# Peptides against a protein of PDB entry 3J47: the designs that were tried, part 13

Target 1, 121 residues: chain A of PDB entry 3J47
Amino acid sequence: IRLTNQLKSLKGLQSKLKDVVEYLDKVINKELPINHTILGKLQDVFNLLPNLGTPDDDEIDVENHDRINISNNLQKALTVKTNDELMVIYISNLVRSIIAFDDLIENKIQNKKIQEQRVKD
Target 2, 69 residues: chain B of PDB entry 3J47
Amino acid sequence: YEEKEESNLAATKSMVKIAEQYSKRIEEEKELTEEELKTRYVGRQDPKKHLSETADETLENNIVSVLTA

## One batch from the design tools (peptide; aimed at target 1 I38 L48, target 2 E5)

Design b1_p12_8_s1 (made by RFdiffusion4, then SolubleMPNN; from b1_p12_8, 6 letters changed)
Fold by OpenDDE base, seed 1:
Structure b1_p12_8_s1 (fold): chain B 121 residues (1-121), chain C 69 residues (1-69), chain A 12 residues (1-12)
Amino acid sequence: as target 1 above (121 residues)
Amino acid sequence: as target 2 above (69 residues)
Amino acid sequence: SRLAQLLRDILK
């Protein structure tokens, strides 16, 4: 559910960005006037998401090796941290699975012994 | 989309908390393994069941952590 | 039984 919601949000953002690019191209070509309301909302989004895709963010992202996943240049540093976290979670899941299987096998062996004793009686 | 964005922010905060609790979870897993080993020698099914339940709880917590990541 | 022994050995 959470991953699906994140993917939906990213897809929505991608669609909006594409629309903005198309609008900006039309404004540059003097085909349409600037829609101030849309631009204002877009600016607000950029202010809330500090490292969206601008070339200047590339330098900051190399230094911040810290563990958080956000999009574009920051995403590279964040991707490394996320990969480490995912690796830890994966290993933990494997360990838990192994322990659970060991317990299940032991329970099965005990149940089999109980059944064998019942058959002898 | 807005609801998902809020959920992603909450998930990110949860990931930080999970990272802090990871060491505690590892310790809990080890304790369960020790209890299982002790139960194997005593021959009673009840301690083994408790170990299995704790291992399952630890696994569930890891799955929640993966979903939050 | 053999698998349980292997798991026990890994957990040691």
Scores: peptide ipSAE 0.395, ipTM 0.830, DockQ to the pose 0.010; fails the geometry check
OpenDDE base, seeds 2, 3, 4, 5: peptide ipSAE 0.392, 0.388, 0.387, 0.365; ipTM 0.836, 0.835, 0.840, 0.826; seeds 2, 3, 4, 5 fail the geometry check

Design b1_p12_8_s2 (made by RFdiffusion4, then SolubleMPNN; from b1_p12_8, 7 letters changed)
Fold by OpenDDE base, seed 2:
Structure b1_p12_8_s2 (fold): chain B 121 residues (1-121), chain C 69 residues (1-69), chain A 12 residues (1-12)
Amino acid sequence: as target 1 above (121 residues)
Amino acid sequence: as target 2 above (69 residues)
Amino acid sequence: STISKLLRDILK
């Protein structure tokens, strides 16, 4: 459900961006007038997006490193954070799997002992 | 889309919480291993099974957390 | 391979 919602949001954003590009192309070609309201809102969105350019290493506020924010310089920091979180999850899964296997092995040993006792009786 | 965005934001906040819970879950997994060790000494099958089940549940929760992240 | 061997040893 969560992944589906994220995918839907991304698809919606992609569709909107495509519409904007198409609109801009039509404006450049003088086919349609510029919708100033839409452009203003889009500019506001872009200004709120973390700068997609070369992240100057120094201005990545360490405090935002732990927040998965989708913007490019912030996205790089966010990508690093996401990678770290994924690594932690991966390690955790491995640990759980190992514990589960250990328990399965122990259960198998016990079952074998019970069978051996039954054969001796 | 807004509902999904809110869900994603909640999921991100949940991921931080999951990281904290992950540390706690690791400790719970260790406790399960200790119970398994104790069960080996006591020769009781049930405690070992419980430890294994708890470990599996912990792993599953971690996987879900990663997938949600 | 090592894990598989360990598992086999535990299962013996």
Scores: peptide ipSAE 0.417, ipTM 0.837, DockQ to the pose 0.009
OpenDDE base, seeds 1, 3, 4, 5: peptide ipSAE 0.385, 0.371, 0.443, 0.409; ipTM 0.824, 0.826, 0.844, 0.830; seeds 3, 4, 5 fail the geometry check

Design b1_p12_8_s3 (made by RFdiffusion4, then SolubleMPNN; from b1_p12_8, 4 letters changed)
Fold by OpenDDE base, seed 2:
Structure b1_p12_8_s3 (fold): chain B 121 residues (1-121), chain C 69 residues (1-69), chain A 12 residues (1-12)
Amino acid sequence: as target 1 above (121 residues)
Amino acid sequence: as target 2 above (69 residues)
Amino acid sequence: SKLAELLRDILK
């Protein structure tokens, strides 16, 4: 469910971006007037997005490093945080798997002992 | 889309919580292992099974957390 | 160690 929602959001964003690009191309070609309201809103959105390519990467507060948010410089920091979280989850899964295997092994040993006892009886 | 965005935000908040829970889950897994060891000494399968189940649940939760992250 | 031993035994 969560992944599906994320994918839907990304697809929606992609579609919107495509529409904007198409609109801009039409405006450049003088085929359609610019919708100033949509453009203004888009500009506002871009201004709210973390700067992707600007070298001011150094001032990204450490607090945002732990949050999975997608925007580029912040997104890079966020990507690092996401990677760290994924690593933790991976390690956790491995640990759980090991414990599960240990239990399975123990169960198998016990079952074998029970079978051996039954054969002796 | 708005619902997904809200879900993503919730997931992000959940990730922080998951990190905290992860530490706790690791401890729970250790406890299960100790119980398994104790069960081995007592010869009772049930405590070992319980430990294994708890470990599995902990792993599942971690996996779900990672997938939601 | 016992778990590892058990794993070895299971694999046998």
Scores: peptide ipSAE 0.415, ipTM 0.838, DockQ to the pose 0.009; fails the geometry check
OpenDDE base, seeds 1, 3, 4, 5: peptide ipSAE 0.388, 0.398, 0.406, 0.378; ipTM 0.828, 0.832, 0.841, 0.826; seeds 1, 3, 4, 5 fail the geometry check

Design b1_p12_8_s4 (made by RFdiffusion4, then SolubleMPNN; from b1_p12_8, 5 letters changed)
Fold by OpenDDE base, seed 2:
Structure b1_p12_8_s4 (fold): chain B 121 residues (1-121), chain C 69 residues (1-69), chain A 12 residues (1-12)
Amino acid sequence: as target 1 above (121 residues)
Amino acid sequence: as target 2 above (69 residues)
Amino acid sequence: SRLSELLRDILK
């Protein structure tokens, strides 16, 4: 459900961006007037987005490294954080798997001992 | 879209919580392993089984955390 | 050590 919602949001954003691009192309081609209100809102959105290509990303505070940020430089930092979290989850899963295998092995050993005892009886 | 965004934010917060829970779960898994070890020494299968089950639950939670991430 | 022993036992 959460992943689906995230994907839906991303798809919605993608569709909206595509519409904006198409609108801009039409404006450039003088087919439609510029909607200043939409452009202003988009500009505000872009200003709120962490700079994807700006070198100023080095100054992004360490505190946001652990937060999943959608913005590109911040998003890079957030991507790193996400990767770290995924690594932790991966390691945790491995540990759990190892424990599960250990238990399985022990159960097998016990079963073998029981079988050996039954054969001796 | 807004609901999904809120869900993503909640998921991110949940990931932080999951990391904390993961640390706790790792400790729980260790405890279960110790119980299994103790059970092995005592020859009781039940404590070992419980440890294995706890380890499995910990793994499942980690998997869910990864999927949520 | 016990896990390793168990692994050995499983391999037997």
Scores: peptide ipSAE 0.409, ipTM 0.838, DockQ to the pose 0.009; fails the geometry check
OpenDDE base, seeds 1, 3, 4, 5: peptide ipSAE 0.390, 0.390, 0.398, 0.378; ipTM 0.829, 0.834, 0.842, 0.827; seeds 1, 3, 4, 5 fail the geometry check

## One batch from the design tools (peptide; aimed at target 1 T37)

Design b2_p13_1_s3 (made by RFdiffusion4, then SolubleMPNN; its pose is not in this set)
Fold by OpenDDE base, seed 1:
Structure b2_p13_1_s3 (fold): chain B 121 residues (1-121), chain C 69 residues (1-69), chain A 13 residues (1-13)
Amino acid sequence: as target 1 above (121 residues)
Amino acid sequence: as target 2 above (69 residues)
Amino acid sequence: SKKLEEELLKKLQ
C-alpha cells in the first residue's frame, strides 16, 4: 500500500511537471498568454521542493545527510542514505528468514521423530 | 496524491525510528535464538514455538519497515 | 548445536 501510494504520487508529479514544461514551451513560443495563477502555483511548488541545484555546479560534496527527499542532488545523497537503509532492512530480513528456516528445520526434525515413534508403536 | 505524500512523510519519520529500533530488534532476535537453544535442551516444544513466532514477528516488522522506506 | 541441526537437516533431505 505505501509503495503504491508513493509511486502514484511520483507519477502524478511527473505528469504535472510534463504539463508545466509543455505550457512553458508554448508561452516561450508566444502561442499562449502567460497565466500568472499557474506560474504562482508552480513557484510555490518549486519553493517547497528543496533547491534542485542546477546540474552545472559539479563540486558540491553533498555530505551524506540521512534525509530521503526526492530532489535529484539531494536525492542522490538521500538515495545513498535510502540505499543504506534498504540494505539494513534487507540484511534484517535475511537474518529473520534464516531464523525462520532454522525453526522450520527443527520442527521438521521433531515431526520426523514423532512419526518414527508412531511407527514403532 | 496528498494521502500518499502524507504516507511518505510518515514513512520517512518512521525510518529514523526504525534505524534505532533495528539495533534493538537485532538484539531481540539474538535473545530469541538463545531461547530456542534453551528450548531444545528442555525438550518442550512450546518455548521453541514462541521463539519462532517472535522471530517471525520481528521479520514482519522489518519487512513493513522496508516497505515504508 | 548448529552442526547437529545441519546433520539432521541432511537426514531429512
Scores: peptide ipSAE 0.427, ipTM 0.826, DockQ to the pose 0.005
OpenDDE base, seeds 2, 3, 4, 5: peptide ipSAE 0.444, 0.425, 0.437, 0.428; ipTM 0.836, 0.829, 0.830, 0.829; seeds 2, 4, 5 fail the geometry check

Design b2_p13_2 (made by RFdiffusion4)
Pose (drawn by RFdiffusion4):
Structure b2_p13_2 (pose): chain A 91 residues (1-28, 36-48, 72-121), chain B 63 residues (1-40, 47-69), chain P 13 residues (1-13)
Amino acid sequence: IRLTNQLKSLKGLQSKLKDVVEYLDKVIHTILGKLQDVFNLNNLQKALTVKTNDELMVIYISNLVRSIIAFDDLIENKIQNKKIQEQRVKD
Amino acid sequence: YEEKEESNLAATKSMVKIAEQYSKRIEEEKELTEEELKTRPKKHLSETADETLENNIVSVLTA
Amino acid sequence: YFEEEAEKIEEAL
């Protein structure tokens, strides 16, 4: 789902660029300004990425913890299944 | 495009706030362990732990 | 034409 959403966003840019190129050919405004703003707003992320890296580490650790908890419950389920099997054999 | 952006936007606003959500997910995780222990309720605890893990995965995907 | 379009771009900016 996230991927489809990202693709939609990129699609708009692609189409938008084509339109802009055609517009310029024809010419040979508000949208242009808006685009410029967006441009000014990965490069900058570079410095910002430094911080993101730290936060990414924290969210990795949290995921690991969750995985451990899931494994625990999984072990309990396995034990229950084994007990059920034993009961059936006895019967 | 908008629908997709909306979902992304929510991921971004969650990323700004995740310090508190992390502490609440830490607690939830512990709660699920407690429920399992009682069972040894167990199911409820396991569900809570799973939810916490899912929230962490979603945080990572947004990043 | 090009002077008028430039002014329009500047206003839009």

Design b2_p13_2_s1 (made by RFdiffusion4, then SolubleMPNN; from b2_p13_2, 9 letters changed)
Fold by OpenDDE base, seed 2:
Structure b2_p13_2_s1 (fold): chain B 121 residues (1-121), chain C 69 residues (1-69), chain A 13 residues (1-13)
Amino acid sequence: as target 1 above (121 residues)
Amino acid sequence: as target 2 above (69 residues)
Amino acid sequence: KLEEVLKELQKAL
């Protein structure tokens, strides 16, 4: 359910971006007037988009290392964080799997001992 | 779209909570492993089963965390 | 901490 909702939001965003590109192409070709309201909202979206432009190297602000969500340069740092979080989750799953296997092995050993006792009786 | 954005925000908040829960789950998993070890020495099948069940629950929670990440 | 827990778990196995 959650993944499906995320995918639906991404598809909706992609469709809106496509509509914007098509609108911009029509404006460039002088086929349609510029809708200032749409452009204003698009500018607001671009301003809310973490800088997709070339970062000058220096402002890797250390504080946001812990937050997954922010766009391209920040999204690179956030991608690193997401990768670290995924790695932690992977390790946790591995640990749980190991514990579950240990318990299964122990249960199997006990069952074998019970069968050996029943054969001796 | 709004419901999904809210779901993504909830998922992100859930990830922070998952990090805290992860530390707690690691401790719970460790306690279960110690209890299983103790139970292995005592020869009681029931504590080992409980350890296994808690380890499985810990795994499921991690898998759900990965799926929500 | 996590690596230490993993090592302890691996020792318990």
Scores: peptide ipSAE 0.505, ipTM 0.854, DockQ to the pose 0.007
OpenDDE base, seeds 1, 3, 4, 5: peptide ipSAE 0.473, 0.475, 0.490, 0.479; ipTM 0.851, 0.847, 0.857, 0.846

Design b2_p13_2_s2 (made by RFdiffusion4, then SolubleMPNN; from b2_p13_2, 9 letters changed)
Fold by OpenDDE base, seed 2:
Structure b2_p13_2_s2 (fold): chain B 121 residues (1-121), chain C 69 residues (1-69), chain A 13 residues (1-13)
Amino acid sequence: as target 1 above (121 residues)
Amino acid sequence: as target 2 above (69 residues)
Amino acid sequence: LLDEVLEELLKAL
C-alpha cells in the first residue's frame, strides 16, 4: 500500500511534468498562449526544488542535512542518505536472519539429541 | 496524490525513528541471543525459543523499515 | 558463541 501510494504520487508528478513540457513546446511554437498562472506555479515549484545546477552557495543550512534532499545536489545527498539508511536496514535484516538461523540450528541439534536418546532406549 | 505525499512524509519521519529504534533493536537481538545461549547452557528450550522469536520480530521490524524506506 | 552455534548447526545438518 505505502509503496503503491509513493509510486502513484511519482507517476502523477511525472504526468504533470510531461504536460508542462508539452505546454512549453506549444508556447514556443506559438500554438497556444502562455498560461501565466500555470507558469507562476511551475516557477514556484522550481524555486522549491533544491538547486540542480549551481554548486556555489555555501549556505546549505546544516540542519536539514539528514532528512530531505529532494533536489539534484540535495537529491544526491539525500540519495546518499537514503542509500546509507537502506544499507543499515539491510545489515539489520542480515543480523536478524543470522540469529534466526542460529536458533534453528540449536533446535535441530536438540531434536537430534532427543532422537539419539530414543534410539538408545 | 495528496494522501500518498502525506504518507511519504510520515514514512520519512518514521525512518528517522526507525534508525534510532534500529540501534535499540540490534541490542535487543544481541540480548536475546545471549539469553538463548544461556538457555542452551541451562538446557531449557523455552528461553532459546523466546530469544529466537525476539530476533525474528526485530528482523521483521527492520524489513518493514526497509520496505517503508 | 555465535561461531560455536553455527558449528553445532552445521554438525546437526
Scores: peptide ipSAE 0.433, ipTM 0.844, DockQ to the pose 0.005; fails the geometry check
OpenDDE base, seeds 1, 3, 4, 5: peptide ipSAE 0.423, 0.422, 0.429, 0.407; ipTM 0.840, 0.838, 0.845, 0.830; seeds 1, 3, 4, 5 fail the geometry check

Design b2_p13_2_s3 (made by RFdiffusion4, then SolubleMPNN; from b2_p13_2, 8 letters changed)
Fold by OpenDDE base, seed 4:
Structure b2_p13_2_s3 (fold): chain B 121 residues (1-121), chain C 69 residues (1-69), chain A 13 residues (1-13)
Amino acid sequence: as target 1 above (121 residues)
Amino acid sequence: as target 2 above (69 residues)
Amino acid sequence: SLKENLEKLKKAL
């Protein structure tokens, strides 16, 4: 359910972004007048997007940017962070699976021992 | 879409918490394995069962974390 | 040990 909702939200965002690109292309081609209200909202969205293009502002805490940024470098850092999270989840699942398997083995050994005792009995 | 986005944001925050909880869960899983080993040595089934149950719970939480990521 | 349990399981099989 949660993953499906995230995927649906991402698809919705992708569709909206595509609509904006299509609108911008129509405006560039002079097929539609520039809607200043839509452009203003889009500019606000771009301003809220971490500044992908200007390398110069040194001080923005690289650590927080590793979480959000769509920027190729920040996206790379975000991808690294996502990969690290996925690795941790994967390792945890493996460890749990190993423990569960060990318990199953022990349960099977105990069951066999009980069965052997019953047969002797 | 907005409701799912809010759910995804909550899930992402939960994933950070899950990463911390994951480190703790890995440690809990190790403790369960040690208790199971000790239970095998002492012949008491109860600590071993508890270790197995905690390992299963840790696995389930990791799966939920993966599904939330 | 886990290894010993695996050997016992293998023997039990």
Scores: peptide ipSAE 0.404, ipTM 0.841, DockQ to the pose 0.005; fails the geometry check
OpenDDE base, seeds 1, 2, 3, 5: peptide ipSAE 0.394, 0.400, 0.387, 0.387; ipTM 0.833, 0.838, 0.832, 0.826; seeds 1, 2, 3, 5 fail the geometry check

Design b2_p13_2_s4 (made by RFdiffusion4, then SolubleMPNN; from b2_p13_2, 8 letters changed)
Fold by OpenDDE base, seed 4:
Structure b2_p13_2_s4 (fold): chain B 121 residues (1-121), chain C 69 residues (1-69), chain A 13 residues (1-13)
Amino acid sequence: as target 1 above (121 residues)
Amino acid sequence: as target 2 above (69 residues)
Amino acid sequence: ELEEVLEELKKAL
């Protein structure tokens, strides 16, 4: 049951990752705006993944525990990695938004200066 | 199981590579923002626009990299 | 480390 649940969770994570990829492709293609809610839900799923891999305290035999711990540590590392990737994407989007906003402000300031010069002439 | 583990390992390696690429892109974006600030200080519009465009391109590449992982 | 890079990026912006 637990291994099947881990496999199912991994499949779910893989499917969700695929959905994120598909979503990101649509954002790159300017077909859809970046949905922060999808990213947040993905982060939540990743933050829950360690909990899905953490056994409830039931006595799982030590030998399976090491492989499961390695798998859980790997899954945790993968989760951390995926969280890092999501964080990186989020930061990148934020940075792009800030840069675009700065450009907009500068353009607006320049346009205002040009208009003020035209009014003085 | 082993094939899936191998696929996950490959995916993990790809994600590490994407994280590295992303870090590099963030740095490139930061450099662009600095150039934009310098350009704003010098009163030259063109470098700022170029910085913004490069930041946008960096983001697009990051998104594509994450999508490809 | 990633948070530090984020903070630096945020400072640069």
Scores: peptide ipSAE 0.489, ipTM 0.854, DockQ to the pose 0.018
OpenDDE base, seeds 1, 2, 3, 5: peptide ipSAE 0.463, 0.501, 0.402, 0.435; ipTM 0.852, 0.857, 0.842, 0.837; seeds 2, 3 fail the geometry check

Design b2_p13_3 (made by RFdiffusion4)
Pose (drawn by RFdiffusion4):
Structure b2_p13_3 (pose): chain A 91 residues (1-28, 36-48, 72-121), chain B 63 residues (1-40, 47-69), chain P 13 residues (1-13)
Amino acid sequence: IRLTNQLKSLKGLQSKLKDVVEYLDKVIHTILGKLQDVFNLNNLQKALTVKTNDELMVIYISNLVRSIIAFDDLIENKIQNKKIQEQRVKD
Amino acid sequence: YEEKEESNLAATKSMVKIAEQYSKRIEEEKELTEEELKTRPKKHLSETADETLENNIVSVLTA
Amino acid sequence: EEELEKIAEALEA
């Protein structure tokens, strides 16, 4: 789902660029200004990424903890299944 | 495009706030462990732990 | 010239 969404966003840019190129050919405004703003807004992320790296680490740790908890419950389920099997054999 | 952006936007606004959500997910995780212990309720605890993990995964995907 | 001025104004805005 996230991927489909990202693709939709990129699609708009691609189409937008084509339109702009055609527009320029024809010419040979508000949209241009908006585009420029967006441009000014990965490069910048470079410095910002430094912080993101720290936050990514934290969310990795959290995921690991969740995995452990899931494993725990999984072990309990396995044990219950074994007990059920034993009961059936007895019967 | 908009629909996709909306989902991304929520992911971003969650990333700004995740410090509090992390502490609440930490607690939730502990709660699920407690429920399991009682069972040894167990199912409820397990569900809570899964939810906490899922929340962490969503946070990582956004990042 | 008028179209260029409009582009310029839009870029400066």

Design b2_p13_3_s1 (made by RFdiffusion4, then SolubleMPNN; from b2_p13_3, 8 letters changed)
Fold by OpenDDE base, seed 3:
Structure b2_p13_3_s1 (fold): chain B 121 residues (1-121), chain C 69 residues (1-69), chain A 13 residues (1-13)
Amino acid sequence: as target 1 above (121 residues)
Amino acid sequence: as target 2 above (69 residues)
Amino acid sequence: DDILKELEEALKA
C-alpha cells in the first residue's frame, strides 16, 4: 500500500510535469496565452526542486538538504540518503532472516533428535 | 499532490522513528538470541520458540519498513 | 518463507 501510494505520487508528479511541458510548448507556439500565475508557481516549484536533470550548468553548491529525492543535485543527495535508508532496511531484514534461519536450524536439529530417540525406543 | 506530500513527510518522520525502533529491535533480537542460547543449554523449548517469534516479528517490521521506504 | 523452505530442504538432506 505505501509503495503503491509513493508510486502513485511519483506518477502524479510525472503527469503534472508532462502537462507543464505541453503547456510551455503551446505557449512557445503561440497557441495559448501565457498564464503568469501558473508559470510563477511552477517556477517556484522548480526553484524548490533541487536543480533538475540537464547536467550542463555550473557547481550549484548542493546545500545538504536531507530528505526527499525529488530534484537532481539535491536529488542526488536525496538519492544518497534514500539509498542509505534502504541499505539500513536491507541489513535489518537480513539480520532478521539470519535469526529466523538459526531458529529453523535449531528446530530441525531438535526434531532430528526426537526422531532418533523414537527409533531407539 | 499536497496530501501525498504530507503523507511522504509523515512517512519520512515514521522512517526516522522506525530507524530508532530498529536499533532497539536489533537489541531485542540479540536478547532473544541469548535466550535461545540459554534454552539450548537448559533443554527448554519455550525460550527458543519465543526467540524465534521475536526474530520473525523483527523481520516483519523490517519488511514493513522497506515497503514504507 | 521460501528461504525457510529451502533451508528446511537443505537440512533434510
Scores: peptide ipSAE 0.469, ipTM 0.840, DockQ to the pose 0.007; fails the geometry check
OpenDDE base, seeds 1, 2, 4, 5: peptide ipSAE 0.449, 0.464, 0.457, 0.448; ipTM 0.839, 0.843, 0.845, 0.834; seeds 1, 2, 4, 5 fail the geometry check

Design b2_p13_3_s2 (made by RFdiffusion4, then SolubleMPNN; from b2_p13_3, 10 letters changed)
Fold by OpenDDE base, seed 2:
Structure b2_p13_3_s2 (fold): chain B 121 residues (1-121), chain C 69 residues (1-69), chain A 13 residues (1-13)
Amino acid sequence: as target 1 above (121 residues)
Amino acid sequence: as target 2 above (69 residues)
Amino acid sequence: DEILKELLDGLKK
């Protein structure tokens, strides 16, 4: 459910972006007039997006660093953080699996011992 | 889309919490493994089982955290 | 881990 919702949101965003690109192409080709309201909203969205191209500005807000893939350079940093977190989760899962296997093996050994005792009786 | 966005935000907050819990869960898993080892030496099956169950729960929580990430 | 391996080996016999 959660993953599906995330995927749906991403697909929706992708569709909107595609529509914007198509609209811009039509405007460039003078096939359609510019919808100023849509462009204004798009500009606002772009302004809210982390700066793709300028590496230098220090205002990497430290707080969002770990979890959320936000767009461009900041998005890259966030992506790295997300990857690191995923790796930690993966390792943790592996460790838990190993422990579970160890317990399973122990249970199997005990069961075998019990069976051997029953055969001797 | 809005519901999904809200879910993603909640998931992100949960991931931070999970990261904190992850360290604790790893320690809990280790403790359970040690207890299982101790129980194995003492011949007490039940404590070992409990350790294994706790380790499994920890693993499940980590998996859910990864899936949420 | 080694003990578990030994036990597994023992169970295979």
Scores: peptide ipSAE 0.444, ipTM 0.850, DockQ to the pose 0.005
OpenDDE base, seeds 1, 3, 4, 5: peptide ipSAE 0.425, 0.424, 0.428, 0.421; ipTM 0.841, 0.841, 0.843, 0.836; seeds 1, 4, 5 fail the geometry check

Design b2_p13_3_s3 (made by RFdiffusion4, then SolubleMPNN; from b2_p13_3, 9 letters changed)
Fold by OpenDDE base, seed 4:
Structure b2_p13_3_s3 (fold): chain B 121 residues (1-121), chain C 69 residues (1-69), chain A 13 residues (1-13)
Amino acid sequence: as target 1 above (121 residues)
Amino acid sequence: as target 2 above (69 residues)
Amino acid sequence: DEILKLLEEGLKK
């Protein structure tokens, strides 16, 4: 359920972003007038996006005047961050699994020793 | 979509918290493993059990974090 | 699978 909801939200966001890109392309091509209300909403969305631009990342991106490149760099940084988070979660799960297995082995060894002692008695 | 978005936002916040706690969880897991090793060496079953339980809790928290991510 | 194998080896000791 939770994963399905997240996927749905991500798909919805992707569709919305695609619509925005299409709209912006039409505006650039002068096929549609600039809608200030849409631009304002888009700005609000961008402002709600975590300012993942550490000042250092913003300085590196500012040299490339291409706003598209800045957006791509930010997206790349976000992707890297997401990958790092996933990696941490994966490692944590592995470590927990290893510990759980170690405990299981130890418990079995102890049980075996107890049984051997009972047979000797 | 809206309900999922709200859930995802909550999950994202939880993931940030999990990331902060991750280092602590790793340390707790190491401590449990050490206690298990000590218990195995000393023949004291209780410390080993405690280590195992802590490791299980750490695993569960990681699984919840993955599900939240 | 490798973890399971290690567990089995541990159980044999």
Scores: peptide ipSAE 0.443, ipTM 0.838, DockQ to the pose 0.006
OpenDDE base, seeds 1, 2, 3, 5: peptide ipSAE 0.408, 0.416, 0.429, 0.392; ipTM 0.837, 0.840, 0.845, 0.828; seeds 1, 3 fail the geometry check

